# Peptides against a protein of PDB entry 3HTU, part 17

Target 1, 75 residues: chain A of PDB entry 3HTU
Amino acid sequence: RRPEEWGKLIYQWVSRSGQNNSVFTLYELTNGEDTEDEEFHGLDEATLLRALQALQQEHKAEIITVSDGRGVKFF

## One batch from the design tools (peptide; made by RFdiffusion4, then SolubleMPNN)

Design b1_p12_3_s3 (from b1_p12_3, 9 letters changed)
Fold by OpenDDE base, seed 4:
Structure b1_p12_3_s3 (fold): chain B 75 residues (1-75), chain A 12 residues (1-12)
Amino acid sequence: as target 1 above (75 residues)
Amino acid sequence: MEELLEKAKEKA
């Protein structure tokens, strides 16, 4: 899958689960309990980041960088 | 991890 395709799957989950406007750490998206049954669970962080960057270009997400890591806010 | 989440939420 291309990063854009992963982004689509991730955003579909966010929307269907009613978690728009929520903030996640990158770890929570691919390693958290809430996404255990999703296709993107276990996705490597590098690919995840590219997927989120694709969503960011579409104004569907905003990657957040803090001193000790990164997160993402979905819109 | 929780600290990051709180910081991210605060920044957002």
Scores: peptide ipSAE 0.107, ipTM 0.717, DockQ to the pose 0.906
Fold by OpenDDE base, seed 1:
Structure b1_p12_3_s3 (fold): chain B 75 residues (1-75), chain A 12 residues (1-12)
Amino acid sequence: as target 1 above (75 residues)
Amino acid sequence: MEELLEKAKEKA
């Protein structure tokens, strides 16, 4: 799958699960309990980041960078 | 992990 395709799957999960306007750490998205049954669970961070960047271009997410790491807010 | 989340929420 391309990053854009992963982004689509991630956002579909966000939408159908009512997680819009929520903030996640990158770890939570791919290693958290809430996404255990999703196809993107276990996705490598590099690919995840590219997927989120694709969503950011569509104004569906905003990647947040802090001194301790990165997170993402979905809209 | 939780600390990062808190910072992210504040920044967002």
Scores: peptide ipSAE 0.101, ipTM 0.712, DockQ to the pose 0.890
Fold by OpenDDE base, seed 3:
Structure b1_p12_3_s3 (fold): chain B 75 residues (1-75), chain A 12 residues (1-12)
Amino acid sequence: as target 1 above (75 residues)
Amino acid sequence: MEELLEKAKEKA
């Protein structure tokens, strides 16, 4: 899958599960309990970041970077 | 992870 395709799957989960307007760490999205049954669980961080960057271009997400890690807010 | 989450929530 292309990063944009992963982004679509991730955002579909966000919308269907009512997670809009919520914040996640990158780790929680791919390693957390809430996404264990999703296809993107276990996705490598590099691909995840590219997927989120695609969503960011569509104004569906905002990547948050801090000194001790990264997160993302979905809209 | 929780500390980062709180910081991210405040930043967002």
Scores: peptide ipSAE 0.104, ipTM 0.715, DockQ to the pose 0.810
Fold by OpenDDE base, seed 2:
Structure b1_p12_3_s3 (fold): chain B 75 residues (1-75), chain A 12 residues (1-12)
Amino acid sequence: as target 1 above (75 residues)
Amino acid sequence: MEELLEKAKEKA
C-alpha cells in the first residue's frame, strides 16, 4: 500500500470509531490496544509518518512535534 | 507515552 492508502485506512478508523478531534502518539496508532484489530497495527513508523503527512495535506490531521516525540491530531 | 500525549493535547 502507498502512504496515501494507509492514510485512508487510518482515517476511516478514526471516523468510524468516533476518534475525530482526538490526539494520538504515533506509537498508540500502530502499537496501541485500540488499534489491535486494524490493518495498520504494526505499521512501521516511517510509513505511518508518510501516511499521516498525506492526511495532513488533506487537512484531516495535524502532526504534532514536541521535544519528547511526535503525535497526531485528527479532525 | 502519556507525557507526550499530554504535550500533544496542549499543543493541539
Scores: peptide ipSAE 0.105, ipTM 0.718, DockQ to the pose 0.892

Design b1_p12_3_s4 (from b1_p12_3, 9 letters changed)
Fold by OpenDDE base, seed 3:
Structure b1_p12_3_s4 (fold): chain B 75 residues (1-75), chain A 12 residues (1-12)
Amino acid sequence: as target 1 above (75 residues)
Amino acid sequence: LKKLLEEAKKKA
């Protein structure tokens, strides 16, 4: 899958599960309990970041990068 | 070691 395709799957989960306007660490998205049954669970962080960057271009997400960690807010 | 991010998450 392309990063944009992963982004689509991730945002579909966000919308269907009512996670809009919520914040996640990158680790929680791919390694957390809430996404255990999703296809993107276990996705490598590099690909995840590219997927989220695609969503960010569509104004569906905002990537948070700070010195003590990284996360994302979904809209 | 994710104090700032966790704080932002908590307030979201």
Scores: peptide ipSAE 0.140, ipTM 0.720, DockQ to the pose 0.357
Fold by OpenDDE base, seed 2:
Structure b1_p12_3_s4 (fold): chain B 75 residues (1-75), chain A 12 residues (1-12)
Amino acid sequence: as target 1 above (75 residues)
Amino acid sequence: LKKLLEEAKKKA
């Protein structure tokens, strides 16, 4: 899958599960309990980041990068 | 720092 396709799957989960306006660390998104049943669970961080960047371009997410880590807010 | 992300989660 392309990053954009992963982004679509991720956002579909966000929407269906009512996680809009929620914030996740990148780790929680791919390794957390809440996404255990999702296809993107276990996705490598590099690909995840690209997927989120695609969503960010669509104004569906905002990547949060701080000195002590990274996360994402979904809209 | 990391607190910023945690705080953002709390406000969500």
Scores: peptide ipSAE 0.141, ipTM 0.722, DockQ to the pose 0.301
Fold by OpenDDE base, seed 5:
Structure b1_p12_3_s4 (fold): chain B 75 residues (1-75), chain A 12 residues (1-12)
Amino acid sequence: as target 1 above (75 residues)
Amino acid sequence: LKKLLEEAKKKA
């Protein structure tokens, strides 16, 4: 899958699960309990980041980069 | 770590 395809799957989950406007760490997005049944569970962080960057370009997400970690807010 | 991010998450 291309990064934008992963992004589509991730955002589909965000939408159908009612997670819009929520914030995730990158870790819990791919390793957390809430996404255990999703295809993107276990996705490597590098690919995840590219997927989220694709969503960010579409104004569907905002990647949060702070000194003590990274996360994402979905819109 | 991720204290700042976790705090931001709770405030979101």
Scores: peptide ipSAE 0.140, ipTM 0.719, DockQ to the pose 0.373
Fold by OpenDDE base, seed 1:
Structure b1_p12_3_s4 (fold): chain B 75 residues (1-75), chain A 12 residues (1-12)
Amino acid sequence: as target 1 above (75 residues)
Amino acid sequence: LKKLLEEAKKKA
């Protein structure tokens, strides 16, 4: 799958599970309990980041980068 | 080591 395709799957989960306007660490998205049954569970961080960047271009997400880690807010 | 990000989660 391309990063854009992963982004689509991730955002579909966000939407159908009611996680819009929520903030996640990158770890939570791919390793958390809430996404255990999703196809993107276990996705490597590099590919995840590219997927989220694709969503960010569509104004569906905002990647948060701070000195103590990275996360993402979904809209 | 995730203090600022965790605070952002609570605020969001």
Scores: peptide ipSAE 0.140, ipTM 0.719, DockQ to the pose 0.394

Design b1_p12_4_s1 (from b1_p12_4, 5 letters changed)
Fold by OpenDDE base, seed 3:
Structure b1_p12_4_s1 (fold): chain B 75 residues (1-75), chain A 12 residues (1-12)
Amino acid sequence: as target 1 above (75 residues)
Amino acid sequence: SLMEKIKEKAAE
């Protein structure tokens, strides 16, 4: 899959899950319990970042960088 | 924590 295709799958999950919180660390998004049954679980961080960057271009996500790591906010 | 820092920045 291309990064933008991964982005689509991730955003579909976010939209359909109905979760109250739309902010994730990059780690929990692909390694957390909430996404264990998703195809993108275990996705390497490099590909994940590119997928999220594609969503960011569509104004569907914002990548957040702090001193100790990165996260993402979905819109 | 990392999540706290991310959430704080996301809320801006």
Scores: peptide ipSAE 0.565, ipTM 0.909, DockQ to the pose 0.840
Fold by OpenDDE base, seed 4:
Structure b1_p12_4_s1 (fold): chain B 75 residues (1-75), chain A 12 residues (1-12)
Amino acid sequence: as target 1 above (75 residues)
Amino acid sequence: SLMEKIKEKAAE
């Protein structure tokens, strides 16, 4: 899958799941309990980042970088 | 925690 395709799958999950929290650490997005049944669970961080960057270009997400890690906010 | 830092920044 291309990064954009992964981004689509991730965003579809975010949208359909109706999460009350729209902010995730990159780790929990792909390794957390909430996404265990998703195709993107276990996705490597490098690919995940590219997927999220694709979503960011579409204004559907914002990658958040702090001193000790990264996260993402979905819109 | 990392999450707290991220959430705090996201709220800006």
Scores: peptide ipSAE 0.562, ipTM 0.908, DockQ to the pose 0.883
Fold by OpenDDE base, seed 1:
Structure b1_p12_4_s1 (fold): chain B 75 residues (1-75), chain A 12 residues (1-12)
Amino acid sequence: as target 1 above (75 residues)
Amino acid sequence: SLMEKIKEKAAE
């Protein structure tokens, strides 16, 4: 799958899952319990980042960088 | 924690 395709799958999950909190660490998005049944569970972080960057270009996400890691906010 | 920092940044 291309990064954009992964991005689509991720955003579909975000949209249909009814999350009360739209902010995630990159780790929990692909390794957390909430996404255990999703196709993108276990996705490597490098590919995840590219997928999220694709969503960011579409204004569907914002990658957040702090001193000790990264996260993402979905819109 | 990392999540707390991210959430704080996201709230800006």
Scores: peptide ipSAE 0.568, ipTM 0.909, DockQ to the pose 0.883
Fold by OpenDDE base, seed 2:
Structure b1_p12_4_s1 (fold): chain B 75 residues (1-75), chain A 12 residues (1-12)
Amino acid sequence: as target 1 above (75 residues)
Amino acid sequence: SLMEKIKEKAAE
């Protein structure tokens, strides 16, 4: 899958999950319990980042960088 | 924690 395709899958999950909190660390997005049944579970961080960057281009997500890590906010 | 830092920044 291309990064854009991964991004689509991730965003579809976000949209359908009904979760109130739209902020994730990159780790919990791909390794957490909430996404355990999703195709993107276990996705490597490098590919994940590219997928999220694709979503960011579409204004569907914002990658958040802090001093000691990264996360993402979905819109 | 990392999550707290991210959430804080997300709220800005």
Scores: peptide ipSAE 0.572, ipTM 0.910, DockQ to the pose 0.884

Design b1_p12_4_s2 (from b1_p12_4, 6 letters changed)
Fold by OpenDDE base, seed 2:
Structure b1_p12_4_s2 (fold): chain B 75 residues (1-75), chain A 12 residues (1-12)
Amino acid sequence: as target 1 above (75 residues)
Amino acid sequence: SLMEKIKEKAAQ
């Protein structure tokens, strides 16, 4: 899958899950319990980042960088 | 924590 395709799958999950908190660390997005049944579970961080960057270009997500790591906010 | 830092920045 291309990064854009991964991004689509991730955003579809975000949209369907109905979760109130739209902020994730990159780790919990692909390794957490909430996404355990999703195709993107276990996705390597480098590919994940590219997928999220694709979503960011579409204004569907914002990658958040802090001193200790990165996360993402979905819109 | 990392999550708290991310949430704080997300709120800005």
Scores: peptide ipSAE 0.619, ipTM 0.921, DockQ to the pose 0.881
Fold by OpenDDE base, seed 1:
Structure b1_p12_4_s2 (fold): chain B 75 residues (1-75), chain A 12 residues (1-12)
Amino acid sequence: as target 1 above (75 residues)
Amino acid sequence: SLMEKIKEKAAQ
């Protein structure tokens, strides 16, 4: 899958899952319990980042960088 | 925590 294809799958999950909190660490997005049944579970972080960057270009996400790591906010 | 820092920045 291309990064933008992964991005689509991720955003579909975000949209349909009814999350009350739209902010995630990159780790929990692909390694957390909430996404265990999703196709993108276990996706390597490098590919995840590219997927999220594709979503960011579409204004559907914002990658957040802090001193201790990265996260993402979905819109 | 990392999540707390991310949430704080996201809120700005």
Scores: peptide ipSAE 0.619, ipTM 0.921, DockQ to the pose 0.878
Fold by OpenDDE base, seed 3:
Structure b1_p12_4_s2 (fold): chain B 75 residues (1-75), chain A 12 residues (1-12)
Amino acid sequence: as target 1 above (75 residues)
Amino acid sequence: SLMEKIKEKAAQ
């Protein structure tokens, strides 16, 4: 899959899950229990970042960088 | 924590 295709799958999960919180660390998005049954679980961080960057271009996500790591906010 | 820092920045 291309990064933008991964982005689509991730965003579909976010939209359909109905979660109140739309902020994730990059790690929990692909390694957490909440996404354990999703196809993108275990996705390498480099590909994940490119997928999220594609969503960011579509104004569907914002990548957040802090001193100790990175996260993402979905819209 | 990392999540706390991310949430704080996301809220801005």
Scores: peptide ipSAE 0.612, ipTM 0.920, DockQ to the pose 0.840
Fold by OpenDDE base, seed 4:
Structure b1_p12_4_s2 (fold): chain B 75 residues (1-75), chain A 12 residues (1-12)
Amino acid sequence: as target 1 above (75 residues)
Amino acid sequence: SLMEKIKEKAAQ
């Protein structure tokens, strides 16, 4: 899958799951319990980042960088 | 925590 294809899958999950929290650490997005049944579970962080960057270009997400890691806010 | 830092930044 291309990064933008992964991004689509991730955003579809965000949208259809009706999460009350729209902010994730990158780790929990692909390794957390909430996404265990999703195709993108276990996705390597490098590919994940590219997927999220694709979503960011579409204004569907914002990658958040702090001193000790990264997260993402979905819109 | 990392999540708290992210949430704080996201709120800005």
Scores: peptide ipSAE 0.614, ipTM 0.920, DockQ to the pose 0.880

Design b1_p12_4_s3 (from b1_p12_4, 6 letters changed)
Fold by OpenDDE base, seed 3:
Structure b1_p12_4_s3 (fold): chain B 75 residues (1-75), chain A 12 residues (1-12)
Amino acid sequence: as target 1 above (75 residues)
Amino acid sequence: SLMDKIKEKAAE
């Protein structure tokens, strides 16, 4: 899959799951319990970042960088 | 924590 295709799958999960919080660390998005049954579980961080960057271009996500890690906010 | 920092920045 291309990064933008991964982005689509991730965003579909976010929108369908009805999450109260739309903020994730990059790690929990692909390694957390909430996404264990999703196809993107275990996705490497490099590909994940590119997927989220594609969503960011569509104004569907914002990548958040702090001193000791990264996260994402979905819209 | 990392999540706290991310949430704080996301709220801005």
Scores: peptide ipSAE 0.604, ipTM 0.913, DockQ to the pose 0.844
Fold by OpenDDE base, seed 1:
Structure b1_p12_4_s3 (fold): chain B 75 residues (1-75), chain A 12 residues (1-12)
Amino acid sequence: as target 1 above (75 residues)
Amino acid sequence: SLMDKIKEKAAE
């Protein structure tokens, strides 16, 4: 899958899950219990980042960088 | 925690 395709799958999950909290660490997005049954579970962080960058271009996400890691906010 | 820092920055 292309990064854009992964981005689509991720955003579909975000949208249909109806989560109150739209902020994730990159780790929990692909390794957390909430996404265990999703196709993108276990996705390597490098590919994940590219997927999120694709979503960011569409203004559907914002990648957040702090001193000790990265996260993402979905819109 | 990392999540706390991310949430804090996201709220800005």
Scores: peptide ipSAE 0.609, ipTM 0.914, DockQ to the pose 0.850
Fold by OpenDDE base, seed 4:
Structure b1_p12_4_s3 (fold): chain B 75 residues (1-75), chain A 12 residues (1-12)
Amino acid sequence: as target 1 above (75 residues)
Amino acid sequence: SLMDKIKEKAAE
């Protein structure tokens, strides 16, 4: 899958799940309990980042960088 | 925590 295709799958999950929290660490997005049954579970961080960057270009997500890691906010 | 920092920044 291309990064933008992964992005689509991720965003579909975000939209369909209707979670109250729209902010994730990159780790919990691909390794957390909430996404265990998703195709993107276990996705490597490098590919994940590219997927999220694709979503960011579409204004569907914002990658958040702090001193000790990264996260993402979905819109 | 990392999440706390991310959420804090997300709120800006």
Scores: peptide ipSAE 0.607, ipTM 0.913, DockQ to the pose 0.881
Fold by OpenDDE base, seed 5:
Structure b1_p12_4_s3 (fold): chain B 75 residues (1-75), chain A 12 residues (1-12)
Amino acid sequence: as target 1 above (75 residues)
Amino acid sequence: SLMDKIKEKAAE
């Protein structure tokens, strides 16, 4: 899958899952319990980042970088 | 935690 395709799958999950929080660490998004049943679970972080960057271009997400890691906010 | 820092920044 292309990064844009992964981004679509991720955003579809975000839109349908009804999660309380729209902010995730990158690790939680691909390795957390909430996404265990999703196709993107276990996705390597490099590919994930590219997927999220694609969503960011569409103004559907914002990648957040702090001193000790990265996360994402979905819109 | 990392999540706390991310949420804090996201709220700005």
Scores: peptide ipSAE 0.617, ipTM 0.915, DockQ to the pose 0.874

Design b1_p12_4_s4 (from b1_p12_4, 5 letters changed)
Fold by OpenDDE base, seed 3:
Structure b1_p12_4_s4 (fold): chain B 75 residues (1-75), chain A 12 residues (1-12)
Amino acid sequence: as target 1 above (75 residues)
Amino acid sequence: SLMEEIKKKAAE
């Protein structure tokens, strides 16, 4: 899959899961319990970042960088 | 924590 295709799958999960919180660390998005049954679980961080960057271009996500790591906010 | 910092920044 291309990064933008991964982005689509991730955003579909966010939209359909009814999550109250739309903010994730990059780690929990692909390694957390909430996404264990999703195809993107275990996705490498480099590909994940590119997928989220594609969503960011569509104004569907914002990548957040702090001193100790990265996260993402979905819209 | 990492999540606290991310959420803080996301809320801005």
Scores: peptide ipSAE 0.569, ipTM 0.909, DockQ to the pose 0.839
Fold by OpenDDE base, seed 1:
Structure b1_p12_4_s4 (fold): chain B 75 residues (1-75), chain A 12 residues (1-12)
Amino acid sequence: as target 1 above (75 residues)
Amino acid sequence: SLMEEIKKKAAE
């Protein structure tokens, strides 16, 4: 899958899952309990980042960088 | 924590 395709799958999950909190660490998005049944579970972080960057270009996400790592906010 | 910092920045 291309990064854009992964991005689509991720955003579909975000949209349909009814999350109360739209902010994630990159780790929990692909390794957390909430996404265990999703195709993107276990996705490597490098590919995840590219997928999220594709979503960011579409203004559907914002990658957040802090001193100790990265996260993402979905819109 | 990492999540706390991310959420803090996301809220800005």
Scores: peptide ipSAE 0.572, ipTM 0.908, DockQ to the pose 0.879
Fold by OpenDDE base, seed 4:
Structure b1_p12_4_s4 (fold): chain B 75 residues (1-75), chain A 12 residues (1-12)
Amino acid sequence: as target 1 above (75 residues)
Amino acid sequence: SLMEEIKKKAAE
């Protein structure tokens, strides 16, 4: 899958799941319990980042960088 | 924590 294809899958999950929290660490997005049944579970962080960057270009997400890691906010 | 820092920044 291309990064933008992964992004689509991720955003579909975010949209359909009706999460009350729209902010994730990158780790929990692909390794957390909430996404265990998703195709993108276990996705490597490098590919994940590219997927999220694709979503960011579409104004569907914002990658958040802090001193000790990264997260993402979905819109 | 990482999540707390992310959420804090996201709220800005």
Scores: peptide ipSAE 0.564, ipTM 0.907, DockQ to the pose 0.879
Fold by OpenDDE base, seed 2:
Structure b1_p12_4_s4 (fold): chain B 75 residues (1-75), chain A 12 residues (1-12)
Amino acid sequence: as target 1 above (75 residues)
Amino acid sequence: SLMEEIKKKAAE
């Protein structure tokens, strides 16, 4: 899958999951319990980042960088 | 924590 395709899958999950919190660390998005059944579970961080960057260009997500790492906010 | 820092920045 291309990064954009991964991004689509991730955003579909976000949209359908019904979760109130739209902020994730990159780790929990691909390694957390909430996404254990998703195709993107276990996705490498480099590919994840590219996927999220694609979503960011579509204004569907914002990658958040802090001193100790990165996360993402979905819209 | 990392999550707390991310949430803090996300809220800005």
Scores: peptide ipSAE 0.575, ipTM 0.909, DockQ to the pose 0.880

Design b1_p12_5_s1 (from b1_p12_5, 10 letters changed)
Fold by OpenDDE base, seed 5:
Structure b1_p12_5_s1 (fold): chain B 75 residues (1-75), chain A 12 residues (1-12)
Amino acid sequence: as target 1 above (75 residues)
Amino acid sequence: LEELLEKIKEKA
């Protein structure tokens, strides 16, 4: 799958699970309990970041960077 | 994870 395709899957989950306006660390998005049954669970962080960047370009997400990590807010 | 999440949420 292309990053854009992963982004679509991720956002579909965000929408159907009611996670719009929620904030996640990149880790919990692919390794957390809430996404255990999703296709993108276990996705490598590099690909995840590219997927989220695609969503950010569509104004569906905002990648957040702090001194010791990164996360994302979905809209 | 909890501390990182808190930092990110504060920035968001």
Scores: peptide ipSAE 0.258, ipTM 0.790, DockQ to the pose 0.902
Fold by OpenDDE base, seed 3:
Order: structure tokens, then sequence, then C-alpha cells
Structure b1_p12_5_s1 (fold): chain B 75 residues (1-75), chain A 12 residues (1-12)
């Protein structure tokens, strides 16, 4: 899959799951309990980042970088 | 991860 395709799958999950909080760390998005049954669970962080960057271009997400790690806010 | 998540949410 291309990063854009992964982005689509991720955003579909965000949209359909009705999550109360739309902010995730990159780690919990691919390694957390909430996504264990999703195809993108276990996705490498490099590919995940590219997928989220594609969503960011579409104004569907904002990647947040702090000193100790990275996260994403979905819109 | 909770501490990291809190920092990210504060920045968001």
Amino acid sequence: as target 1 above (75 residues)
Amino acid sequence: LEELLEKIKEKA
C-alpha cells in the first residue's frame, strides 16, 4: 500500500470509530489496544508518518512534534 | 505513554 492508501484506512477508522479524543501519539495509533484489529496495527513509524503527512495535506490531520515524541490530531 | 500524550494534547 502507498502512504496515501494507509492514510485513507487510518482516517476511515478515526471517522467510523467515534473516538472521544482525536489526539493520538504515533505509537498508540499503531501499537495501542484501540487499533489491535485494524490493518494498520503494527505499521512501521516511517510509513505511518508519510500516511499522516498525506492526511495533513488534506487538512484532515495535524502532526504534532514535541521533544519527547510525536502525535497527531485528527479533524 | 500517558505523560507523552498529555504533553501532546496540551500542545494541540
Scores: peptide ipSAE 0.253, ipTM 0.786, DockQ to the pose 0.797
Fold by OpenDDE base, seed 1:
Structure b1_p12_5_s1 (fold): chain B 75 residues (1-75), chain A 12 residues (1-12)
Amino acid sequence: as target 1 above (75 residues)
Amino acid sequence: LEELLEKIKEKA
C-alpha cells in the first residue's frame, strides 16, 4: 500500500470509531490496544509518518512534534 | 507513553 492508502485506512478508523478531535502518539496508533484489529496495526513508523503527512495535506490531521516524540491530532 | 501524550496534548 502507498502512504496515502494507509492514510485513508487510518482516517476511516478514526471516523468510524469516533476518534475525531483526538490526539495520539505515533506509537499507540500502530502499537496500542485500540488498533489491534486494524490493518495498520504494526505499521512501521516511517510509513505511518508518510501516511499522516498525506492526511495533513487534506487537513484531516496535524502532526505534532515535541522535543522527545511525535503525535497526531485528527480532525 | 502517558507523559509523552501529555506533552503532545499541551502543544495541540
Scores: peptide ipSAE 0.251, ipTM 0.785, DockQ to the pose 0.888
Fold by OpenDDE base, seed 4:
Structure b1_p12_5_s1 (fold): chain B 75 residues (1-75), chain A 12 residues (1-12)
Amino acid sequence: as target 1 above (75 residues)
Amino acid sequence: LEELLEKIKEKA
């Protein structure tokens, strides 16, 4: 899958599960309990980041960078 | 993880 395709899957989950306006660390998005049953669970962080960047281009997400790591806010 | 999440939420 291309990053854009992963982004689509991720945002579909966000929308359908009511996680809009929620904030995740990149780790819990792909390794957390809430996404255990999703296809993108276990996705490598590099690919995840590119997927989220695609969503960010569409104003559906905002990647948040802090000194200790990164997260994402979905809209 | 919890500390990181808090920092991210504060920045968001």
Scores: peptide ipSAE 0.261, ipTM 0.791, DockQ to the pose 0.922

Design b1_p12_5_s2 (from b1_p12_5, 10 letters changed)
Fold by OpenDDE base, seed 4:
Structure b1_p12_5_s2 (fold): chain B 75 residues (1-75), chain A 12 residues (1-12)
Amino acid sequence: as target 1 above (75 residues)
Amino acid sequence: LKKLLEEIKKKA
């Protein structure tokens, strides 16, 4: 899958899962319990980042980078 | 932004 395709899958999950909190660390998106049954679970962080960057281009996400890690806010 | 960063830190 291309990063854009992964981004689509991720955003579909966010949009339809009924999540109350749209802020995630990158780790919990691919390694957390909430996404354990999703196709993108276990996705490498480098590919995840590219997928989220594609969503960011569409104004569907904002990547947050801090000294102790990275996260994302979905819109 | 600061609040967002705090939320990220809580989850990290």
Scores: peptide ipSAE 0.253, ipTM 0.802, DockQ to the pose 0.166
Fold by OpenDDE base, seed 3:
Structure b1_p12_5_s2 (fold): chain B 75 residues (1-75), chain A 12 residues (1-12)
Amino acid sequence: as target 1 above (75 residues)
Amino acid sequence: LKKLLEEIKKKA
């Protein structure tokens, strides 16, 4: 899958799952319990980042970088 | 990871 395709799958999950909080660390998005049954669970962080960057271009996400790690806010 | 999440949420 291309990064854009992964982005689509991720955003579909965000949209359909009805999550109360739309802010995630990159780690919990691909390694957390909430996404264990999703195809993108276990996705490498490099590919995940590219997928989220694609969503960011569409104004569907904002990548947040801090000194200790990275996260994402979905819109 | 909770501490990191809190830091990210503060920026969001």
Scores: peptide ipSAE 0.283, ipTM 0.818, DockQ to the pose 0.822
Fold by OpenDDE base, seed 5:
Structure b1_p12_5_s2 (fold): chain B 75 residues (1-75), chain A 12 residues (1-12)
Amino acid sequence: as target 1 above (75 residues)
Amino acid sequence: LKKLLEEIKKKA
């Protein structure tokens, strides 16, 4: 899958799931409990980042980078 | 943005 395709899958999950918080660390998106049954679980962080960057271009996500890690907010 | 960072830190 292309990063854009992964982005679509991720955003579809965000949209259809009943998440209380739209903010995630990159780690929990691919390694967390909430996504254990999703196709993108276990996805390498590099590919994940590219997927999120694609979503960011569409104004569907905002990537946050801090000294202690990275996260993303979905819109 | 600051609030967002705090939320990320909580999850990290």
Scores: peptide ipSAE 0.253, ipTM 0.804, DockQ to the pose 0.165
Fold by OpenDDE base, seed 1:
Structure b1_p12_5_s2 (fold): chain B 75 residues (1-75), chain A 12 residues (1-12)
Amino acid sequence: as target 1 above (75 residues)
Amino acid sequence: LKKLLEEIKKKA
């Protein structure tokens, strides 16, 4: 899958999962319990980042970088 | 992980 295809899958999950918080760390998106049944579980961080960057271009996400890691806010 | 999340939320 291309990064934008992964982005689509991720955003579909975010939109349909009924999450009460739209902010995630990159780690919990691909390694957390909430996404264990999703195709993007276990996705490598580099590909995940590219996927999120694709979503960011569509104004569907904002990648947040802090000193000790990265996260994402979905819109 | 929780600590990182808090930092992210502050910036979000």
Scores: peptide ipSAE 0.287, ipTM 0.819, DockQ to the pose 0.841

